Peptides against a protein of PDB entry 4QMF. Designs and how they scored, part 161

Target 1, 175 residues: chain A of PDB entry 4QMF
Amino acid sequence: ESSFMTLFPKYRESYLKTIWNDVTRALDKHNIACVLDLVEGSMTVKTTRKTYDPAIILKARDLIKLLARSVPFPQAVKILQDDMACDVIKIGNFVTNKERFVKRRQRLVGPNGNTLKALELLTKCYILVQGNTVSAMGPFKGLKEVRRVVEDCMKNIHPIYHIKELMIKRELAKR

## One batch from the design tools (peptide; made by RFdiffusion4, then SolubleMPNN)

Design b2_p29_2_s1 (from b2_p29_2, 10 letters changed)
Fold by OpenDDE base, seed 5:
Structure b2_p29_2_s1 (fold): chain B 175 residues (1-175), chain A 29 residues (1-29)
Amino acid sequence: as target 1 above (175 residues)
Amino acid sequence: SKEEEKLDKELEELSKKILEEAKREEEEK
């Protein structure tokens, strides 16, 4: 049997306790077992003898990974769908200076989150910026584009260049 | 820098344009 575990930060404990019955119900449909360990601060998913699709355990792994990084359950649970992929992009290691990191992260989000919302539309992805990670969900091609924009932004390449490129590509695809 | 500020402003305007276009398309459906 296959199993995966992820740790979650203490500030997520209250929320995870609240939605864990919903997590259990969603995974039960696929005969995947799950455990919330409040002492260790971990979530575990595992196959059972009744698990029919062995690949679903990888999606369950992704589910708990997304939940650990503050993605809300109604969005995170969509990862169990066949056509949905995800990516967790670590952004905390690109810049050593804290102030520079905060500035570049804020540039990615933009005023009122407008830059992030625009990027979501262009890539057809859901994107959440939280702490030292960016969580994204959507089609594989879109996720690849998101990762490029996010990492380049942390490397001090302004997002405007990528946004313009994505707009051009979108317009060409409509014709 | 002044250059970064210029690019930030341009990005904001472009982002707003994208969002407005998306809203119009949804309203037309």
Scores: peptide ipSAE 0.673, ipTM 0.945, DockQ to the pose 0.929
Fold by OpenDDE base, seed 2:
Structure b2_p29_2_s1 (fold): chain B 175 residues (1-175), chain A 29 residues (1-29)
Amino acid sequence: as target 1 above (175 residues)
Amino acid sequence: SKEEEKLDKELEELSKKILEEAKREEEEK
């Protein structure tokens, strides 16, 4: 049997309490046990004797990781699907200057989130920028592309270059 | 910088184009 635990920030507690029954129900379908510890501020998932597919615990691990990073449940729960992968990209350590960090993060998001939405379309991923992390969900190929764009953006490589590249790739794929 | 601002503007325009294209494709379904 396997178990995984993740901590969540205090500001996430209220939401997690609200959706925890849904989390439990979703994981019950796979016979994965879960615990929300409000004292410690943690979520735990664990295989049971009835867990049919032991690999699902890794997806459950990812689920709670995503939830801890502010991904809403209706999106995060999709990680339990076989064709869905995720990535949590730490972006807070690329720049020491806070203002520069904010600027680069905002560049990634763009006005009204348009840059991020465009990136989502190009990579077929869901992308959430929150605090010092970017959470992404989608196909492995798309996730790799997202990580590249995100990290490069934080390294002061403008997203425009990658967006253009992805557009070209998309057009080629349609042919 | 001026160059960054130019790129920001270009990115916004390109992003909007991508979004509009996606919208059209969705409407065609």
Scores: peptide ipSAE 0.676, ipTM 0.945, DockQ to the pose 0.946
Fold by OpenDDE base, seed 3:
Structure b2_p29_2_s1 (fold): chain B 175 residues (1-175), chain A 29 residues (1-29)
Amino acid sequence: as target 1 above (175 residues)
Amino acid sequence: SKEEEKLDKELEELSKKILEEAKREEEEK
């Protein structure tokens, strides 16, 4: 038997309560049990005697991790699909200055979220910037690219360089 | 800085281009 637990911030409690029945139903299809602990502020997933695919528990782990980081359920639940991977990138430790942090994080998002949307298209990933983390879902190749852009941005390497590179790669792939 | 602002503007323009291209590709399907 395997189990995983993830803590979630208080501000997510209301939402998680709202969607927890949906989480339960989604995981029940795979015979994965789950528990929402409002006192501790945690989510737990665990295999049962009826769990057929032992690997699904890892995806369930990822599901609650994504939910804890503000990924909405309709998107997060896609992690249960075989072809979907995810990454939660911690960005809070790259910059100590709050103003600089906010500026670099905003640069990653761009006006009206256009930079982020462009990055999503180029990498074929879903990307959510929330607080001190960036959550991404998609193919491994795309996730690797996202992490590079995100971390470099927080290191004050402007995203423009990576976007240009990704554009070139995309054009070459079309040939 | 001025350089950062320049790059920000360039990135915005490029991002918009990417988004528009994606729209065109979807329309062609």
Scores: peptide ipSAE 0.674, ipTM 0.945, DockQ to the pose 0.941
Fold by OpenDDE base, seed 1:
Structure b2_p29_2_s1 (fold): chain B 175 residues (1-175), chain A 29 residues (1-29)
Amino acid sequence: as target 1 above (175 residues)
Amino acid sequence: SKEEEKLDKELEELSKKILEEAKREEEEK
C-alpha cells in the first residue's frame, strides 16, 4: 500500500470541506481512499486492496497537491485523466526583494490576466498563479514551456521574448 | 524602466491579439 499526504493553508480549509465529497467520489472510482484532516490541515490519499491501477496513486497525490495550491476542483480533478500532467513551480526564491517579486509576478500575469491567458493558449495548459507557486496542468511539452517562461520571468527575462517564440512555433504547427 | 514599460505594452498588445484570434477560431466552429 502507498500513501501520500499534503498540507494545506488554513485559508483553503473552507473550500476543501465543501468539495471533499466530490474528491472522495472521484477517487472512489479508482478505489483510492482519501482523508481530510482539519486538525492537522492535511489531505491524504491511499491505495487500497481494491486499487486496480497502482499508478493512479501518483495522480491522486498530484490532485491533492493541486488542491492545496488553490486549483479549483473541477480543474484539478482532470489530473486523473491519462493525458493530463501537472507542475507546481516555486517562484518565491528567485528574488528576495518583495517589491521586485511582486512586480515580476505581476508581469507574468499581465493586465486582467491577459498574459497568463495568452500563455495558456500557446502552451495548451491551465495556469494558476498563487502566492509563491505557479500551478500548471496540461501536456508535458506545454508544461516544460510554462516552466521556462515562469522561471525566466522571475529571473527578469521579459515574457515577451517567449511569447513571440511560442507564437512562431504555433504558426509553424498549423502548416 | 522605460524599456521595460515598452516591452510590457508590447506584451499586452500581443496577448490581446492571441486572445482575439482564439475567440475568432471558437466562433468559426
Scores: peptide ipSAE 0.675, ipTM 0.945, DockQ to the pose 0.925

Design b2_p29_2_s2 (from b2_p29_2, 10 letters changed)
Fold by OpenDDE base, seed 5:
Structure b2_p29_2_s2 (fold): chain B 175 residues (1-175), chain A 29 residues (1-29)
Amino acid sequence: as target 1 above (175 residues)
Amino acid sequence: SAEEEKLDKELNELSEKILKEEEEKKKEE
């Protein structure tokens, strides 16, 4: 039997408690067991003797990883679908200066979140910027593009260059 | 810098264009 555990920050505890029955129900459909440990501050998923598809445990692992990084349950649970992938991009270690970090992160989001929304449309992904991580869900190709834009932005490469490139690619695909 | 501000403005304009096009597409469907 396989098991995976993920720690979550204290500020997520209240929310996770409220949705944990929904998590349990979603995973029960696949005969995956789960445990919320409030003392340790951890979530655990594990296969059972009734688990039919062993690969689903990896999806369950991704589910708790996304939940730990503030992705809402209605969105995170979509990871259990076969055609859905995810990525959690750590952005906090690219820049040591806090002010520079905040500026680059804000540039990625843009005014009113416009840049992030545009990037979501161009890559067909869901993207959440929270704290020191960016969580993304979508097709593998789109996720690769998101990671490139996010990491380059933190390396002081302006997102405009990537957005223009993605726009051109989209137009070419329509023909 | 002035250059960064220019790029930020251009990026926002492009983003708004993309969002507007998506809204128009949804109205036509």
Scores: peptide ipSAE 0.673, ipTM 0.945, DockQ to the pose 0.956
Fold by OpenDDE base, seed 1:
Structure b2_p29_2_s2 (fold): chain B 175 residues (1-175), chain A 29 residues (1-29)
Amino acid sequence: as target 1 above (175 residues)
Amino acid sequence: SAEEEKLDKELNELSEKILKEEEEKKKEE
């Protein structure tokens, strides 16, 4: 039997309470048990004797990890699909200056989130910027591209160069 | 810097172009 636990911030508690029945139902289809501990502020997933595919516990682990990082349930639950992967990119350690950090993070998002939306389309990923992390979901190849753009942006490499490169790659793939 | 602001503007314009193209593609489907 395998189990995984993740902590979540207090501000996420209300939302998690609201969707926890849906989480339970989604995991029950795979015979994965789950527990929401409001005292500790944790989520736990674990295999049961009826778990058919033991590998699904790793996806369940990723599910609660994504939920803890503010990914909404309708999106996060897609991680249980075989063709879906995820990545949680830590961005808070690249810059010590708070103002510089905020500026580079905002550059990644862009006005009205346009840059982020464009990056999502180019990589076929879902991307959420929250605090000191960027959560991404999609194909493995796309996730690698997202991580490169995100980390380089925090290293003060402007996203424009990567966006142009991805556009060229997309055009070449259509031929 | 002035150069960064220029790149920011260009990035936004390019992003909007990508989004517009996607919307047009969806209309054709």
Scores: peptide ipSAE 0.674, ipTM 0.945, DockQ to the pose 0.949
Fold by OpenDDE base, seed 2:
Structure b2_p29_2_s2 (fold): chain B 175 residues (1-175), chain A 29 residues (1-29)
Amino acid sequence: as target 1 above (175 residues)
Amino acid sequence: SAEEEKLDKELNELSEKILKEEEEKKKEE
C-alpha cells in the first residue's frame, strides 16, 4: 500500500473544500482513497486493498499536486488518464530581483495570455502560470518543450526563439 | 531595453498568428 501527501496554501482551502467530493468520486473509480485535512492544510491519497492498478496512485499523487498549485479540478482530473502527464516547474529561484522575476514571468504569459496560449497549442499542453510555479499537463514530448521554454524565459532567453522553433517543428510534422 | 521590447512585440504578433490559425482550423472542421 502506498500513500502520498501534499500541502496546499491557505488560499486554496475554500476551493478544495468545494471540489473535494468530486475528487473523491474520481478517485473512487480507481479504488484510491483520499483525505482532505483542513487543519494541516494537506491532501492525501492512498491505495486500498481494492486498488487494481498500483500505478494509479502515482497519478493520484500528481492530481493532488496539481490541485495544490491552483490547477482547476476539471483540468487536473485529466491526469488520471493514461495518456496524460504533468510537470510542476518551479520558477521562483531563477531571479532574485522581484521586478525582474515579474517581468520575465509576464513575458512568458504575454499580452492577454497570447504567448502562453500559443505555447499550449504548439506543445499540445495545458499550462498554468501561478505564483512561483508553472503547472503543465500533456504529452511527455510537449512537457519537455514547455519546461525548456519556461526555464529559459526565466533565464532571460526570450520565448520568441523557442516559439519559432516549435512552429517550424509543427510545420515539418504536417508534411 | 529597446531590443527586448522589439522581441516582445514580435512574439505577440507571432502568438496572435498562431491563435488565429488555430481558430481557422477549428472553423473548417
Scores: peptide ipSAE 0.675, ipTM 0.945, DockQ to the pose 0.952
Fold by OpenDDE base, seed 3:
Structure b2_p29_2_s2 (fold): chain B 175 residues (1-175), chain A 29 residues (1-29)
Amino acid sequence: as target 1 above (175 residues)
Amino acid sequence: SAEEEKLDKELNELSEKILKEEEEKKKEE
């Protein structure tokens, strides 16, 4: 039997309590057990004797990882789908200056989240910028593109260059 | 910088264009 545990920040506790029954129900369909430990501040997923798909535990692991990083349940639960992958990109270590970090993170998001939404469309991914991480869900190819844009942005490469590139690629794909 | 601000504005305009195009596509479906 396999087990995975992830810690979650205190500010996430209230939400996780609220949706945990839904998490349990979703995982029960796959015969994956789960535990929310409010004392430790952890989520755990485990295979059971009835787990028939060995790969589903990895998706369950990803589910709790995404939930810990503030991805809402209705989106996070999609990770259980076969065609859905995810990536949690750590962005807090690229810039030491807090103001610079905030600026670059905001640049990635853009006014009204327009940049992020555009990037989502171009990569066919869901993207959430939260704290020191960017969580993304989607096809593997799209996730690679997201990671590149995100990391480069934190390295002071303006997202516009990547957006333009992705637009060109999309246009070429239509031909 | 002034250059960054210019790029920010351009990026936003481009983003809005992309979003608009997607909305139009959805309406056609």
Scores: peptide ipSAE 0.673, ipTM 0.945, DockQ to the pose 0.950

Design b2_p29_2_s3 (from b2_p29_2, 12 letters changed)
Fold by OpenDDE base, seed 4:
Formats: sequence, structure tokens, C-alpha cells
Structure b2_p29_2_s3 (fold): chain B 175 residues (1-175), chain A 29 residues (1-29)
Amino acid sequence: as target 1 above (175 residues)
Amino acid sequence: SEEEEKLEKELDELSKEILEEAEKEEKEK
């Protein structure tokens, strides 16, 4: 039997309480047990003797990881699908200056979130920028592209170069 | 910097084009 635990920030508690019955129901379909610990501020998922698919526990792990990083449940629960992968990209350690960090993070998002939305379309991923992490969900190829753009942006490589590259790749793929 | 501002404006315009194209494709479906 396998178990995974993820801590979540205090500001996420209210939301997690609200959706936890839905989490439980979604995981029950796969015979995965789950626990929300409000004292510790943690979520736990566990296999049971009735868990049929051994791989589903890893997806359950990813589910609580995504939820901890502010991904809404209706989106996060899609990780339980076989064709869906995710990545949680830590962005907080690329720069020490807080102002520079905020500026680079905002550059990734762009005005009205247009840059991020464009990146989502180009990579066929869902992308959420929150705090010191970027959560992404989608195909592995797309996730690889997202990670590159995100990390490079934090390294002060402007996203425009990657966006142009992705546009070219998309056009070539249509042929 | 001025160069960064130029790139940011260009990126925003490009992003809008991508979004508009996607909206058009969705509308045609």
C-alpha cells in the first residue's frame, strides 16, 4: 500500500473544505482513500486493499499537489484521466530580488493574462501561475514546452521568442 | 527599458492575434 501527503497554505483551507467531499467522491471511484487534516494543513491519499489500478495513486498524489497550489477542483480532477499529465514548476528560486521576481512572473502572464492564454493555446495546456509555482496540465510535449518558457522567463529570456517558435512549430505541424 | 517595452507590446499584440484566431476557429466549429 502507498500513501502520499501534501501540505497546503492556510489561505487554501476554506476552499479545500468546500470541495473535499467532491475530492473524496472522485477518489472513491478508484478506491483511493483521502484525508484532509485541517490541524496540520495537509491532504493525504492512500491506496486500499480494493485499489485495482496501482498507477492511480500517483495521479491521486498529483491531484492533491495541484489542489495545494490553487488549481480549482474541476480542473485538477482531470489529472485522474489517463491522457492527462501535470507539472508543478517552482519559480521562486530563479531570482532573489522580489521586485524582479514579480516583474518576470507578470511578464509570463501578460496584460489581461493574454500571454499566458496564448501559451496555453500553443501548448494545449492549462497553466496557472500562483505564488512561487506554475501549475500546468496537459500532454507531455506541451508540458515540456511550458516548463521551458516559464523557466526561461524567470531567467530573463523574454517569452516572445518562445511564442514565435511555438507558432512556427504549430504551422509546420499543420502540413 | 525601451527595448523591453517594445518586446512586451509586440508580445501582447501577438498574443491577441493567437487568441483571435482561436476564437474564430471555435466559432466556425
Scores: peptide ipSAE 0.616, ipTM 0.933, DockQ to the pose 0.950
Fold by OpenDDE base, seed 3:
Structure b2_p29_2_s3 (fold): chain B 175 residues (1-175), chain A 29 residues (1-29)
Amino acid sequence: as target 1 above (175 residues)
Amino acid sequence: SEEEEKLEKELDELSKEILEEAEKEEKEK
């Protein structure tokens, strides 16, 4: 595949319009073309004849995916770096009860976002909790850990257990 | 529940410790 498209929710339209020139410029450096379709509510990325790195289109795909999930451009654009991976974790299907969903999602974030920030530090990832998704960016190992914590949290496993585990692992790694 | 509240408090405390440690490490660089 040389082209990828993602839909974005209406509430993202205004923001995407404001940053699309920056998206275009960032992708132009890699000779990836992009299109923002406001009628359909979609973003498209595609290779061109000048695209040198065949793998960059996959990163471009990830870029628009992240943008669609409310990741701000300055963070999302980092996905174009070779050492950066991402994951979009769907959390909306773990719990049917809205109140329970909100509670578990909030548990992941914690007071003042402290839990989330701690998790970011422990995993060396960026993590954004938005709506029914959690977007994460970082090393594969960290992303795997994030996914585990996030999914388990939505399954009513309190993040504290994973945080403690990650703390121990970090301490061991310092030795 | 009371148990959940305890866990949340403990988690928040641990989180703060992690944040503080990270800040210290950053200052040392």
Scores: peptide ipSAE 0.603, ipTM 0.930, DockQ to the pose 0.940
Fold by OpenDDE base, seed 5:
Structure b2_p29_2_s3 (fold): chain B 175 residues (1-175), chain A 29 residues (1-29)
Amino acid sequence: as target 1 above (175 residues)
Amino acid sequence: SEEEEKLEKELDELSKEILEEAEKEEKEK
């Protein structure tokens, strides 16, 4: 039997307690067991003898990973769908200067979140910028594009160059 | 810098265009 555990920050505890019954119900459909440990601050998923699809445990692993990084349950649970993938991009280690980090992270989001919303549309992904990570959900092709834009932005490559490229690709695909 | 500010303004306008196009497509469906 396979088991995966993830730690979550203390500020997520209250929310995770409120939605844990929903997590349990969603995973029960696949005969995946789960445990919320408030003492350790961890979530665990594990296969059972009744688990039919052994690959679903990897999606369950991704579910708890997304929840630990502040993705809301109604969005995170979509990871259990066959056509849905995810990526958690660590952005906190690209720049040591805090002010520079905040500036580059804000550049990715843009005024009123417009840049991030545009990137979501172009890549057909859900994207959440939270703390030192960016969580994304969508098709593999879109996720690859998101990671490139995010990491390059943290490396001081302005997102505008990638957005223009994605727009051109979209227009070409319509023809 | 002035260069950075220009790029940020251009990106914001471009983003708005993308959002408006998406909204238009949804209304037409």
Scores: peptide ipSAE 0.601, ipTM 0.930, DockQ to the pose 0.955
Fold by OpenDDE base, seed 2:
Structure b2_p29_2_s3 (fold): chain B 175 residues (1-175), chain A 29 residues (1-29)
Amino acid sequence: as target 1 above (175 residues)
Amino acid sequence: SEEEEKLEKELDELSKEILEEAEKEEKEK
């Protein structure tokens, strides 16, 4: 039997409580057990003797990881699909200066979130920028691209260069 | 910097173009 646990910040507690029945139902389809511990502030997923596919536990692990990082359930639950992967990119350690951090993070998002939306389209990923992490969901190729753009942005490489590159790649793929 | 501001404006414009294109493609489906 396999088990994975993740901690979640206190501010997520209320939301997680509201969606936990949905989490349970989604995981029950795969015979994965789950526990929400409000005292510890943790989520746990476990295989059971009825779990048919042992690999699903890894997706369940990813599910709770995503939920802990503020990804909404309707999006996070898609991780259980075979064609869906995810990445949680830590961005808080690239810059010590808070103002510089905020500026670079905002650059990734752009006015009205346009930059982020464009990046999502180009990479075919879902991307959520929250706090000190960026959560992404999508195909592995897209996730690799997202991580590159995100980390480089935090390293003061302007996203425009990557966006242009991705645009070219997309155009070539259409031919 | 002025250069950064220029890049940010350009990026926003490009982003909008990408979004518009995506919307157009979606409507054509």
Scores: peptide ipSAE 0.613, ipTM 0.932, DockQ to the pose 0.947

Design b2_p29_2_s4 (from b2_p29_2, 11 letters changed)
Fold by OpenDDE base, seed 1:
Structure b2_p29_2_s4 (fold): chain B 175 residues (1-175), chain A 29 residues (1-29)
Amino acid sequence: as target 1 above (175 residues)
Amino acid sequence: SEEEEKLDEELDKLSNEILEEAKKEEEEK
């Protein structure tokens, strides 16, 4: 039997407690067992003897990974769908200067999150910026585009260039 | 830099255009 564990930060504990029954119910449909350990600060998912699809454990792993990175349950649970993929992009290692890091991260988000929302629409992805990671959910093609924009932004390549490119591609696809 | 700030402003405008277009598409459904 396969098992995966993910640690979560303390500030996430209260939320995870409130939604854990929903997590359990969602995973029970696939006969995946789960455990919330408040002492260790971890979530665990594991296959059971009744698990029909052994591959679903990987999606369950992704679910707890997303939850640990502050993705809300109603969004994170969509990872269990066959057509949904995810990516957790580490952005904290591109810049050593904290102020520069914050500036580039804010540029990615934009005023009122408008840049991020626009990027979501262009890529058909959900995107959440939290701390040193960006969590994304959506089609594989869109996820590749998101990762490129995010990483390049942290490398000081302005998102405007990618947004313009994605807009052109979108218009061409409508024809 | 001033150049980066100009690009930031342009990006914000473009982002808003994308969002408004999406709203219009939803309203037409």
Scores: peptide ipSAE 0.663, ipTM 0.940, DockQ to the pose 0.947
Fold by OpenDDE base, seed 5:
Structure b2_p29_2_s4 (fold): chain B 175 residues (1-175), chain A 29 residues (1-29)
Amino acid sequence: as target 1 above (175 residues)
Amino acid sequence: SEEEEKLDEELDKLSNEILEEAKKEEEEK
């Protein structure tokens, strides 16, 4: 039997407690067991003798990973769908200067979050910027594009170049 | 820098265009 554990930060504890029954119910449909440990600050998922699809445990692993990084349950639970993938991009280690980090992260989000929303539309992904991570959900192709834009932005490559490229690709696909 | 500020402004304009296009497509459905 397979088991995966993910730690979560203290500030997520209250929220996770409120939605854990919903997590349990969603995973029960696939005969995946789960445990919320408030002492350790961890979530665990594991297969059971009744688990039919062994691959679903990997999606359950991704579910708790997304929840640990502040993705809301109604969005995170979509990871259990066959056609849905995710990525958690660590952005905190690209620059050591705090001011530079904040500036580049804000550039990715844009005024009123418009840049991020535009990127979501172009890649057909859900994207959440939280702390030192960017969580994304969507098709594999879209996720690859998101990771490129995010990492390049943290490396001081302006997002406008990638957005223009994605726009051109979208227009060509409509023809 | 002035160069970065110009790119930021252009990116915001472009983002808004993308969002407006998406709204139009939804209204036409």
Scores: peptide ipSAE 0.655, ipTM 0.939, DockQ to the pose 0.952
Fold by OpenDDE base, seed 3:
Structure b2_p29_2_s4 (fold): chain B 175 residues (1-175), chain A 29 residues (1-29)
Amino acid sequence: as target 1 above (175 residues)
Amino acid sequence: SEEEEKLDEELDKLSNEILEEAKKEEEEK
């Protein structure tokens, strides 16, 4: 496909409007066209005749996906780098009870976001918990680890077990 | 549950340790 579209929630509109020129500029470097549709509430990226790298359109797709999920532009734009991957993890369907969902989501984040920050360090990823999704950016291996921790947390497997495991792995890697 | 609360507390402590270790590593660079 040469074109991808992503819908964004209304609460993101104001922010997206403010950074869209920056998005356009970043994508122009790769000859990817983009459109912000405020009526539909969508972002679109498209290849052009001048698009050289066929893979860049997929990264552009990921960019707008990340932006739609509240990842700030300075972070999201890093997806255009060759060594950067991302994952958007849907967490809203694991638990039907709202209170339980909120509790488990908060457990993933931890007091002052410390658990999330620790997980970021252990996986070398950026992680954002927003609404019913967790957005992550980083190396593929780290992303797999993040997804496991996040999904398991929503399945009521306490993150502490994974954090301990990741700590051990990190220590072993330093040897 | 009480068990969950204990694990939450332990996780927070462990998280803080990880964060502090990271700070030390950055200072050593």
Scores: peptide ipSAE 0.658, ipTM 0.939, DockQ to the pose 0.936
Fold by OpenDDE base, seed 2:
Structure b2_p29_2_s4 (fold): chain B 175 residues (1-175), chain A 29 residues (1-29)
Amino acid sequence: as target 1 above (175 residues)
Amino acid sequence: SEEEEKLDEELDKLSNEILEEAKKEEEEK
């Protein structure tokens, strides 16, 4: 049997407690066991002797990873679907200057989150910017695009260039 | 910089266009 554990920040505890029964129920469908440790501040998922698909544990791993990074359960649980992948992009190390970091992160999000929403549409991904990470869920192709845009933005490459490129690609795909 | 600010404005405009287009497409379904 396999197991995976992830730590979560203290501010996430109350929410995780609230949804943990739902997590348990979702994982029970796959005979994956899970544990919420409030003392350690960790989530654990593990296969059981009843687990039919051993690969599902990797998705369960991703589930708790996403939850730890503030992805809401109704969205995060979709990772258990076969057609859904995810990526957690660390953005905190690209810039040492706090002000510059905030500015670039905000540029990625845009006014009212419109830039991020546009990027979601173009890549067919869900994207959440939280703290020093960007969590994304969607098809592998889209995730690759998201990571590129996100990292480049933190490297001071303006997202507009990628957005335009993605628009062109989308138009071509419609043909 | 001034150039970055200009790009920010253009990006916001473009983003809104994308969102509006998507909204329109959804309404047509």
Scores: peptide ipSAE 0.664, ipTM 0.940, DockQ to the pose 0.963

